# Ledger of designs, part 127: peptides against a protein of PDB entry 5T59

Target 1, 112 residues: chain A of PDB entry 5T59
Amino acid sequence: TTPTMQSTSLLTEHLGYPPISLVDDIINAVNEIMYKCTNAMEKYLMQRNIIGKKDFSDEIKIGTAKLESLLENSVDKNFDKLELYVLRNILSIPSDLLEENRFRLLHHEKLV
Target 2, 90 residues: chain B of PDB entry 5T59
Amino acid sequence: EHIRFQRLVQVCNKALEESIRKLQSWEKIHECFPNYGQTREGIENLTVCQQQVIKLWSNLSRVEFDAIFHERSIEEKLNQLDDLINKARS

## One batch from the design tools (peptide; made by RFdiffusion4, then SolubleMPNN)

Design b2_p22_8_s3 (from b2_p22_8, 10 letters changed)
Fold by OpenDDE base, seed 3:
Structure b2_p22_8_s3 (fold): chain B 112 residues (1-112), chain C 90 residues (1-90), chain A 22 residues (1-22)
Amino acid sequence: as target 1 above (112 residues)
Amino acid sequence: as target 2 above (90 residues)
Amino acid sequence: SSVSEEILKRVEELSKKFPDVP
């Protein structure tokens, strides 16, 4: 179900916040987690950058950057799908409830 | 009866699992460190690093997502939404 | 509303990007 002005208003009233706020929280959180993970990886390897008198610092920096990019692309794709699904199927109101009588029922239920 | 919150958890888990899949591939990890990974110590370090990152990903996501769900009271709100929908259809 | 418009815009963009998502 595609969101409408009516459904958004009703959900905002019900939730106490716009539906998109939840999605934004999730996306922001995973992005933060992503960079914490890649940063941790780089730091771990940089502490172990010398093997057999050879310094692999440059390779480590480049390699971790590549992994970060791979993870960024995957996170972007999968959480875009998540956003779409959530907004259509979870944070949604069926069309039959958007009728005037059903609209009143939902509003009344909150007030009672 | 209550289905929306379950679906939310499922889709979140799926997105997290699919996102970390590339880092779960040893081949992908090794490709990023072609010379470092040719050494015994390098392989050992990469192996430990890979495991730690995956664990960190799992732990942080669990904690942060649970916090979001709690702060937004989303389970309660989605359950109420399910109830309202079911009531309206009865 | 501005919020509703933003949601619609994002849904439309994502729908084009992921036509297989229900």
Scores: peptide ipSAE 0.707, ipTM 0.953, DockQ to the pose 0.890
Fold by OpenDDE base, seed 1:
Parts: sequence; C-alpha cells; structure tokens
Structure b2_p22_8_s3 (fold): chain B 112 residues (1-112), chain C 90 residues (1-90), chain A 22 residues (1-22)
Amino acid sequence: as target 1 above (112 residues)
Amino acid sequence: as target 2 above (90 residues)
Amino acid sequence: SSVSEEILKRVEELSKKFPDVP
C-alpha cells in the first residue's frame, strides 16, 4: 500500500511521530554501526601492520577502504529495500479502510 | 492477529544479515589483502578480524535496534494498529 | 503535508529502484 496524506497523518498521530522517523532511526543506527565496524577493523589490522620485516600499512589501508565500500553498498541497498517495505506494508493503513472512512477509528481510539 | 511487529523484526534481521554477507566471505576478505593474506600471521590476523567485526556488527545492531524499538514503543504501537484494523474489518 | 510529500517522494524513488519489493 502506498502512503497517502491521510494514512501518514493518522499514523503520525497514532505513533506520536512520522512513520519515516522510525526508518531514519534505523538507517542512522546501521550507518553508525557500519563505520564503527570498519574503523575497528582498520585499527586492529594497523596495530598488526608489520609482519617480519615488511610493513603492510598501505595495503591494509587500501583493503579496509575497499571493504568499507562494499559494506556501504550493501547497507545502502538492503536498507533502502527495508525502508520501502516498511513504509508500504508495516507502517501503513489498508486502502479499503481509508476509502470507507474506517480509519477514523484510529483517531477515536486515541481520544478514548 | 499481531503481525506487523513480527514483520518489522524479520525485515530488519534480513537487512542486517544480507548487509554483512560480503564480510562473511573469506575469499572477499582475502582479496582485499592479497599480500598480507599470504603470510601466516596475516591470515591469522584477518581471521580474528573477520570474526570480531561480524560479532561487533551483530551485537551493536541488536542493542541499537532494540533501543530504537523501545524508545519508539513500536511493538505496542504496531500491535494497536493491528487491533484497530482488525476491529474495523469485523 | 510536507511530511507526507517527502514520504511519497521517497517511496516513489525507491519503487523505481526496487520494483520487485512488494
């Protein structure tokens, strides 16, 4: 179900916040986690950058950057899909209820 | 009866699992460190690193997402939404 | 509302990007 002005308003009233706010929280959280993970990885390896007589610092920096990019792309794709699904199927009001003005029950229940 | 919150958890878990999949590939990790990974110590370090980052990903996501769900009272709100919809259809 | 329009815009863009998502 595609969001409408009516459904968004009703959901906002019900939730106490716009539906998109939850999605934004989730996306912001995973992005933060992502960079914490990649940063930890880089730091761990950079502390172990010398093996024998060879310094692998440059390779580590490049390699971790590549992994970061891979993770970024994957996170972006999967959580964009998540956003779409959530807004259509979870944080949604069925259109048939909106058409029959049954959505007013949401408002009524809040007032009771 | 109550389905929306369960679906939310499911899609969140799916997104997290799919996102970390590339880092779960040893081959992919090794490709990023072709020379480092040819050393015994390098392989050991990469192995530990891979393990740790995956654990960190899992732990942080669990904690943070649970916090979000709690702060937003989303389980309760979605259950209420389900109930309201079901009531309207009855 | 501006909020609803923003949501619709994002949904529209994402729908184009991921036509297989229900």
Scores: peptide ipSAE 0.703, ipTM 0.953, DockQ to the pose 0.893
Fold by OpenDDE base, seed 4:
Structure b2_p22_8_s3 (fold): chain B 112 residues (1-112), chain C 90 residues (1-90), chain A 22 residues (1-22)
Amino acid sequence: as target 1 above (112 residues)
Amino acid sequence: as target 2 above (90 residues)
Amino acid sequence: SSVSEEILKRVEELSKKFPDVP
């Protein structure tokens, strides 16, 4: 179900916040987690950058950057799909509830 | 029947699992460190690093997502939404 | 509303990007 102004308003009233706010929280969280993970990886390896007489710092920086990019792309794709699904199928109101009588019911239930 | 929150959790888990899939590939990890990974010590470091990152990903996502769900009261709200829908259709 | 329009915009963009998502 595609969101409408009516469904958005009703959901916002029901949730106490716009539906998109939840999605944004999720996306922001995973992005933060992503960078924490990649940063931790880089730091871990950079602390172990010298093996024998060879310094692998440059390779580690490049490699971790590549992994970060790979993860970014995957996160972007998968959580874009998540956003779409959530907004269509989870944070949605069926059309039958958008009728006038159902609308009144929702308001009534909230007040009672 | 409450279904929306369950679906939310499912799609979140799916997104998290699919997102970390590439990092679970040793081959992809090794490809990013071709020379470093040719050393015994490098392989050991990469192995530990990979394991730690995956665990960190899992743990942080669990904690952060649960916090979001709690702060937004989303389980309760989605259950209420399900109830309203079911009631309206009854 | 601006919020509704924003949601619609994102849904539309994502729908185009992921036509296979239900």
Scores: peptide ipSAE 0.707, ipTM 0.953, DockQ to the pose 0.891
Fold by OpenDDE base, seed 5:
Structure b2_p22_8_s3 (fold): chain B 112 residues (1-112), chain C 90 residues (1-90), chain A 22 residues (1-22)
Amino acid sequence: as target 1 above (112 residues)
Amino acid sequence: as target 2 above (90 residues)
Amino acid sequence: SSVSEEILKRVEELSKKFPDVP
C-alpha cells in the first residue's frame, strides 16, 4: 500500500517516530559500514604495498577507490529498493483499516 | 500471525547480501589490481583482504542493525501492529 | 503534513525507479 497522511500519522503515533526515521537509520548505518570496509581494505593493502622492488601504492589507492565505487552503486540500488518495500509493505496500514471507524478503533486500542 | 518484523529482517539481509555480491567476485577484485594481482604475494594479500572485508561487512551489519532495531523497539512495535490489524479484522 | 508529504515523494520517486518492487 502507498503511505497516506492518515497512515503516517497513525504509524508515527504507534512507533513514537516517523516511519522514515527507521529507514534513514538503516541507510546511514550501511553507508558507514561501507566506508569502514573500504578503508580497512586500503589500509591492509597499503601495509603490503611493496612486493619485491616494486611499490604498488598508487595502484592500491586507485583499485580500492574503484571497489568503493562499485560497492556504493550496489548499496544505493539495493537499499533504495529496501526503502520502497519497507514503506509499502512493512510500515503500512491496510486501506480497509483507514476508514473512519477503523481509525478510531486503532487509536483507542493504543490508548487502552 | 506476526509477520512484519520477519519481513523486515529478510529484506535487510537480502539488501546486504546483494550489496556485497560484487566484492565476492574474485574476478572483479583482481581487475582492480591488474599488476599487483600478477604477483604471487599480491594474489595472497588480495585473497585475505577479500575474505576479511566480507567478514567485516557481515559482522558490522549484524551489530549495527541489531542496535537500530533495539533502539527503535521495532520488533515489539511491528508485532503490536500485526496484532492490532488482526484484531480489527476479526 | 510535511512529514507525510516527504514520505509520499520518496515513495513516488522510488516507484518510478523500481517498478518491479512489490
Scores: peptide ipSAE 0.711, ipTM 0.953, DockQ to the pose 0.888

Design b2_p22_8_s4 (from b2_p22_8, 12 letters changed)
Fold by OpenDDE base, seed 4:
Parts: C-alpha cells; sequence; structure tokens
Structure b2_p22_8_s4 (fold): chain B 112 residues (1-112), chain C 90 residues (1-90), chain A 22 residues (1-22)
C-alpha cells in the first residue's frame, strides 16, 4: 500500500513520530556502521602495511576505498529497497482502515 | 496475529545480509589488494581482517538496530497496529 | 505536511527505481 497524506498522518499520530523517521534512523545507523567497519579495516591493515621491505600503504588505502565504495553501493541499494518495503507494507494502513468509520475507531481506541 | 514487527526484523536482516555479501567474498577482497594479497603475510592479514569486519558488522548492526527499535517502541506500536487492523476487520 | 510530502516523494522515487519491490 502506497503511503498517503492521510495514512502518514495517522501513523505519525500512532507512532508519535513520522514513519520516515524510523527508516532514517535505520539508514543512518547502517551508514555509521559501514564507516566503522571500513575504517577498522583500513586501520588494521595500515598497521600491517609493511611486509618485508615493501610498503603497501598506498595499495591498502586504495583497496579499502574500493571496498568502502562497494559496500556503500550495496548498502544504498538494499536499504533503499528496505525503505520502500517498510513504508509500503509495514508502516502502512490498509485502505479499509482509512474509511470514515475506521478512522473514528482509531481515534476512539486512542482515547479509550 | 502480530506480523508487522516480524516482517520488519526480517527485512532488516535481509538488507544487512545482502549488503555484506560482497565483503564475504574472498575473491572480492583479494581483488582490492592484488599485490598485498600475493604475500603470505598479506593473505593472513586480509583473512583476519575480513573475519573481523564481518563480525563487527553483525554485532554493531544487532546492537544499533535493537536500540533503535527500543527507542522507537516499534514492536509495541506495530503490534498495536496489527491489533487495530484485526479488530477493524472483525 | 512537509514530512508527509517528503515521504510520498521518496516512495515515488524509490518505486520508480525499484519496480520489483512489492
Amino acid sequence: as target 1 above (112 residues)
Amino acid sequence: as target 2 above (90 residues)
Amino acid sequence: SSIAQETLERVKELTEKFPDVP
């Protein structure tokens, strides 16, 4: 079910926050986690950048950057799909509940 | 029947799993470090690094997502939503 | 509201980008 102004408002009232706020929290969290992971990887490898007489610092920096980009692209894609699914199928109100009588029921249940 | 929160957890896990899939590929990791990965010590370092990153990803995501779900009271809210829907259809 | 409009716009954009998502 595609979100509407009405459903978004009702869900905001029910949740105490806009549905998109939850999604934003999730996305922000995974982005932060992603950065922490790639940063940890870079630091770990940079502490081990010299093997024998060869310094692999440049390769490590480039390589970790590539992995970060790869992960970023994957995160972006998968969590965009997640956002769409959540807003359509989880944080959604069926059309039958958007009718006047059902709307009153929602308000009534909140007040009682 | 409560279904929405379960679905939320499922899709979150799926997104996390699919996102880390590329890093689970040794081939992808090695491709990013072609010369470093040709050394024995480099391979060892990359192996440990890969394992640690995957674990870190899993652990951090679990902790952070659980925190979000708790702070937003989303399980309770979604259960209530399910109940309201079921009641309205009864 | 602005937030509601933003939500609808994001869903619209994502729908166009991912038509296979249910």
Scores: peptide ipSAE 0.738, ipTM 0.955, DockQ to the pose 0.973
Fold by OpenDDE base, seed 3:
Structure b2_p22_8_s4 (fold): chain B 112 residues (1-112), chain C 90 residues (1-90), chain A 22 residues (1-22)
Amino acid sequence: as target 1 above (112 residues)
Amino acid sequence: as target 2 above (90 residues)
Amino acid sequence: SSIAQETLERVKELTEKFPDVP
């Protein structure tokens, strides 16, 4: 079910916050986690950058940057799909509940 | 009866699993370090690094997502939403 | 509201990008 102005308002009232706020929290969290992971990887390898008297620092920096990019692309795609699914199928109100009588029921339930 | 929160957890886990899949590929890791990965020590370091990053990803995501769900009271709210929908359809 | 409009716009854009998502 595609979100509407009405459903968004009702869900905001029910949740105490806009539905998109939850999604934003999730996306922001995973982005932070992503960079923590890539940073940890770079630091770990940079502490082990010399092998057989050869310094691999430049290769490590480039390599970790490439992995970061790969992860960024994957996170972006998968969590965009997540956002769409959540807003359509989880944080959604069926059309039959958007009728006037059902609207009143939802509002009344909150007040009771 | 209550289905929405379960779906939320499922879709979050799926997104996390799909996102980390590239880092789970040894081939992808090795390709990023072509010369470093030609050394014995380099391979060992990359192996440990890969394992640690995947664990870090899993642990941090679990903790952070649980915190979000708690702060937003989303399980309770979604259960209530399920109840309202079921009640309205009865 | 602005936030509601933003929500609808995101859904629209994502729908176009991912037509296979239910």
Scores: peptide ipSAE 0.738, ipTM 0.955, DockQ to the pose 0.973
Fold by OpenDDE base, seed 1:
Formats: structure tokens, C-alpha cells, sequence
Structure b2_p22_8_s4 (fold): chain B 112 residues (1-112), chain C 90 residues (1-90), chain A 22 residues (1-22)
């Protein structure tokens, strides 16, 4: 079910916050986690950048950057899909209920 | 009866799992460090690094997502939503 | 509201990008 002005308003009232706020929290969290992971990886390897007599610092920096990019792309794709699914199928009000004005039960229950 | 919160957890887990999949590929990791990974020590370091980052990803995501769900009271709210919808259809 | 409109726009854009998502 595609969100509408009406459903979004009703859900906002029910939740106490806009549905998109939850999604934003999730996305912000995973982005933060992502960079913590890549940063940790880089630091770990940079502390082990010399093997024998060879310094692999440049390769490590480039390699970790590549992995970061790969992870960024994957996170972006998968959590965009998540956002779409959540807003359409989880944080949603069935259209048939909206059409029959049954959605008013949400408001009624809050007032009770 | 209550299905929305379960679905939320499922799709979050799926997104997390799909997102980290590339880092779970040793081949993909090795490709990023072609010379470093040709050394014994390099392979060992990359192996540990891969393991640690995946664990970090899993642990942090669990903690942070649970915190979000708690702060937003989303389980309760989604259960209530399910109940309201069911009542409306009865 | 602006936030509601933003939501709809994001969903629209994402729908176009991911037409296979139910």
C-alpha cells in the first residue's frame, strides 16, 4: 500500500512521530556502523602494514577504500529497499480501511 | 494476529545480511589486497580482520537497532496497529 | 504536511528505482 497524506498523518498520530523518522533512524544507524567497521578495518591493517621489509600502507589504504565503497553501495541499495518495504507494508494503513473511514478508529483509540 | 513487528525485524535482518555479504567473500577481500594477501602474514591479518569486522557489524547492528526499536516503542505501536486493523475488519 | 509530502516523494522515487519490491 502506497502511503498517502491521510495515512501518514494518522500513523504519525499513532506513533507519536512520522513513519519516515523510524526509517531515518535505522538508515543513520547502519551508516554509522558501516563507517565504524571500515575505519576499524583500516586501522587494524595499518597497524600491520609492514611485512618483512615491505611497506603495504598504500595498498591497504586503497584496498580499504575499495571495500568501503562496496559496502556503501550495498548498504544504500538494501536499505533503500527496506525503506520502501517498511513504508508500504509495515507502517501503513490498508487502503480499504481508509476508503471506508475505518481509519478513524486510530484516532478514537488514542483518545480513550 | 501480530505480524508487522515480526516483518520489521525480518526485513532489517535481511538488509543487514545482504549488505555485509560482500565482506563475507574472501575472494572479494583478497582482490582488494592483491600483494598483501600473497604473504602468509597478510593472509592471516586479512582473515582476522574479516572476522572482526563481520562480528563488529553484527554486534553493533543488534545493539543499535534494538535501541531504536525500544526508543520508538515500535513493537508496541505495531501491535496496536495490527489490533486496530483487525478490529476494523471484524 | 511537508513531511508527509516528502514521504510520498521518497516512496515514489524508490518505487521507480525498485519496481520489484512488493
Amino acid sequence: as target 1 above (112 residues)
Amino acid sequence: as target 2 above (90 residues)
Amino acid sequence: SSIAQETLERVKELTEKFPDVP
Scores: peptide ipSAE 0.738, ipTM 0.955, DockQ to the pose 0.973
Fold by OpenDDE base, seed 2:
Structure b2_p22_8_s4 (fold): chain B 112 residues (1-112), chain C 90 residues (1-90), chain A 22 residues (1-22)
Amino acid sequence: as target 1 above (112 residues)
Amino acid sequence: as target 2 above (90 residues)
Amino acid sequence: SSIAQETLERVKELTEKFPDVP
């Protein structure tokens, strides 16, 4: 079910916040986690950048940057899909509930 | 009866699992460090690094997502939404 | 409202980008 002005307003009233706020929290969290992971990886390897007599610092920096980009692309794709699914199928109100009598029921339940 | 919160957890887990899939590939990791990974010590370091990153990803996501769900009271709200929908259809 | 319009626009854009998502 595609969100409408009416369903979004009703869900905001029910939740106490707009549905997209939950999605934004999730997306912001995973982005923060993503960069913590890539940063940890770079730091770990940079502390172990010298093997024998060779310094691999440049390769480590480039390699971790590539992995970061790979992870960014995957996170972007998968959580965009998540956002779409959540807003359509989880944080949604069926069309039949938006009819007059059922709409009143939803408001009544909120007020009592 | 209550289905929406279960679905939310499922799709979050799926998105997290699919997002980390590339880092779970040793081949992908090794490709990013072609010379470093040709050394014994380099392979050992990359192996530990890969394992630690995956664990960090899993642990942080669990803690942070649970915190979000709690702060937003989303399980309760979604259960209430399910109840309202079922009541309206009965 | 502005937030409601933003929601609809996001869904529209994502629908176009991912037509296979149910």
Scores: peptide ipSAE 0.738, ipTM 0.955, DockQ to the pose 0.972

## One batch from the design tools (peptide; made by RFdiffusion4, then SolubleMPNN)

Design b2_p23_1_s1 (from b2_p23_1, 11 letters changed)
Fold by OpenDDE base, seed 4:
Structure b2_p23_1_s1 (fold): chain B 112 residues (1-112), chain C 90 residues (1-90), chain A 23 residues (1-23)
Amino acid sequence: as target 1 above (112 residues)
Amino acid sequence: as target 2 above (90 residues)
Amino acid sequence: LDYDEINLEEEKELIEKYRELSR
């Protein structure tokens, strides 16, 4: 189901917040987690940057940056999909409930 | 009966799983550290690092998403939405 | 619509439209 102004308003009233706010929370969280993960990886490896007589600090920095980019791209893709899925399939109101008679029912249930 | 919250959890897990898939590839990890990964010690470090990152990803996401769901009361709200829809169709 | 069935290349513009609805 495609979100509309009407459905968004009704859901906002029901939830107490706009549907997109939940998605934003999720996306913000995963982004934070992502950077925590990559940062942890970099720090772990940088503490182990010298093997034998070779210093791999530069390679580690570049490598972790590449992994971060890879993860970032994947996160962006998959959570864009998640956003669409949530807004269409989860935080959605069927068309039959958007009719006038059903709309009143929803308000009635909320007010009673 | 109540399906929306279950779907939310499922899609979140799916997105998380698909997002971390590339990091689960040893080949991808090794490609980022071509010289470091040619050393025994480097391989060991990368192996541990990979495992730890994946675990950290899983644990943090679980904790943070559960917190979000709780703060937003989303299970209750989605259950109510299911009930309203079912009632309207009955 | 299943998660795996979503094609982002075709849906990118819709994401922005959906966000605008909440403003």
Scores: peptide ipSAE 0.406, ipTM 0.943, DockQ to the pose 0.833
Fold by OpenDDE base, seed 1:
Structure b2_p23_1_s1 (fold): chain B 112 residues (1-112), chain C 90 residues (1-90), chain A 23 residues (1-23)
Amino acid sequence: as target 1 above (112 residues)
Amino acid sequence: as target 2 above (90 residues)
Amino acid sequence: LDYDEINLEEEKELIEKYRELSR
């Protein structure tokens, strides 16, 4: 189902926060994790940058940057998909419950 | 009966798995370090690095997502939502 | 809608609309 102003309001009341806030928490978390991973990778390799009297520092920096870019693109794509999925399929209210009579029941249930 | 929270966990795992897929490819890793990866020691370092990053990704995501779910009480809220919907349809 | 069935190119506008509902 497609989110509406009505469904968003009802879910916000139910959750105590807007549905999008959960998605934002998830996205912010994965972004933080992403950069922790790429940073760890760079640091690990930079500690091992000299092999056979050759310094590979520049190659390591460029290579890790490329991997970071690949990961960023993939994270962006997949968590945009996640956002759509969550808002449509998980944090959603069926249309039959958004009718006036059913809406009243939902509101009443919360207050009782 | 309660299905929404399960779906949330599933889609989170799916997004995480798909996001890390490129880093799971040795070929992709090696392409980023063409000269470094031509040395025996370099290959060994890249192999360990790849494994560690994937594990770090998995562990951190599990811990952080569980924390979010707890802080937002999302399992309880989604179960309640399922119950409300089921009750209304009965 | 399954996760694998989502087409982002067709859904970019909807993402913005959904976020606007919460602002």
Scores: peptide ipSAE 0.404, ipTM 0.943, DockQ to the pose 0.854
Fold by OpenDDE base, seed 3:
Structure b2_p23_1_s1 (fold): chain B 112 residues (1-112), chain C 90 residues (1-90), chain A 23 residues (1-23)
Amino acid sequence: as target 1 above (112 residues)
Amino acid sequence: as target 2 above (90 residues)
Amino acid sequence: LDYDEINLEEEKELIEKYRELSR
């Protein structure tokens, strides 16, 4: 189902925070992890940049940058999908309950 | 009965797996280091690097996502949401 | 819909709309 102002408000009340906040936490975490991974990769290879008499530092920097970009694009795509999925299928109130005013049960049960 | 939290875990894992998929390709890795990867030692280094990055990705994501889920009490909240919805439909 | 069925090109505008609801 598509999020609405009503459903967002109800879910915020239930969760104690807006649904998007959970998504933001997840996205922020994966972005941090992503850069930790690429940084670790670069550092590892840069410590091994000389093979024989040849210095591969420039190639390593360029190569790791390419991999970082590749990972960034993939993360962006997949976690945009995740955001949509979470908001539509997980942190959602079925439309039939909203239409029939049964969503009030959420508020009622919280008060009881 | 309780399905939402399971779905959350599943979709998180799916997104993580799909995100790292290209780095799991040796061909993609090698293409980024065409000359470095032509050396025996370079291949060895890239192989270890690839394995370590994938493991780091997996381990960090597991720890961080579990922490988020705990801090947000999301399993409990989603279970409650399932219960409320089921009750409303009864 | 499941994860694999999501088409981001068609849903790009909706992402922004959803975020606006929480502001």
Scores: peptide ipSAE 0.407, ipTM 0.943, DockQ to the pose 0.853
Fold by OpenDDE base, seed 2:
Structure b2_p23_1_s1 (fold): chain B 112 residues (1-112), chain C 90 residues (1-90), chain A 23 residues (1-23)
Amino acid sequence: as target 1 above (112 residues)
Amino acid sequence: as target 2 above (90 residues)
Amino acid sequence: LDYDEINLEEEKELIEKYRELSR
């Protein structure tokens, strides 16, 4: 079901916040987690940057940056999909309930 | 009866799983460290690093998402939404 | 709509429209 101004308003009243706020929380959280993971990876490897007589610091920095970019692209893609899925399939009101009589029922139930 | 919250958890897990999929590939990890990964010690370090990052990803996401769901009372709200929809159709 | 069936390239404009509904 495609979100509408009407459904968004009803859901906002029901939730106490706009549906998009939940999605934003999720996306912000995963982005934070992503950078924590990549930072941890870099630090771990940089503490082990010398093997034998060779210093691999430059390679480690470049390599971890590449992995960060790959992860970032994947996160962006998959959580954009998640946003669409949540708004269409989870935080949605069926069209039959957006009719006049059903709309009033939802509002009434919230107030009772 | 109550299906929306379960679907939310499922889609979150799906997005998390798909996002980390490339980091689960040893070949993909190794190609980012072509010379470092040619050493025995480098391979060992990369192996441990890969495992730890995946675990960190899983653990942090679980904790943070559960916190969000709790703060937003989303399970209760979605269950109520299911109930309202079912009641309206009965 | 299944998660795996979503095509972001076709949905770029809709994402922005959905966000505007909450502003």
Scores: peptide ipSAE 0.406, ipTM 0.943, DockQ to the pose 0.836

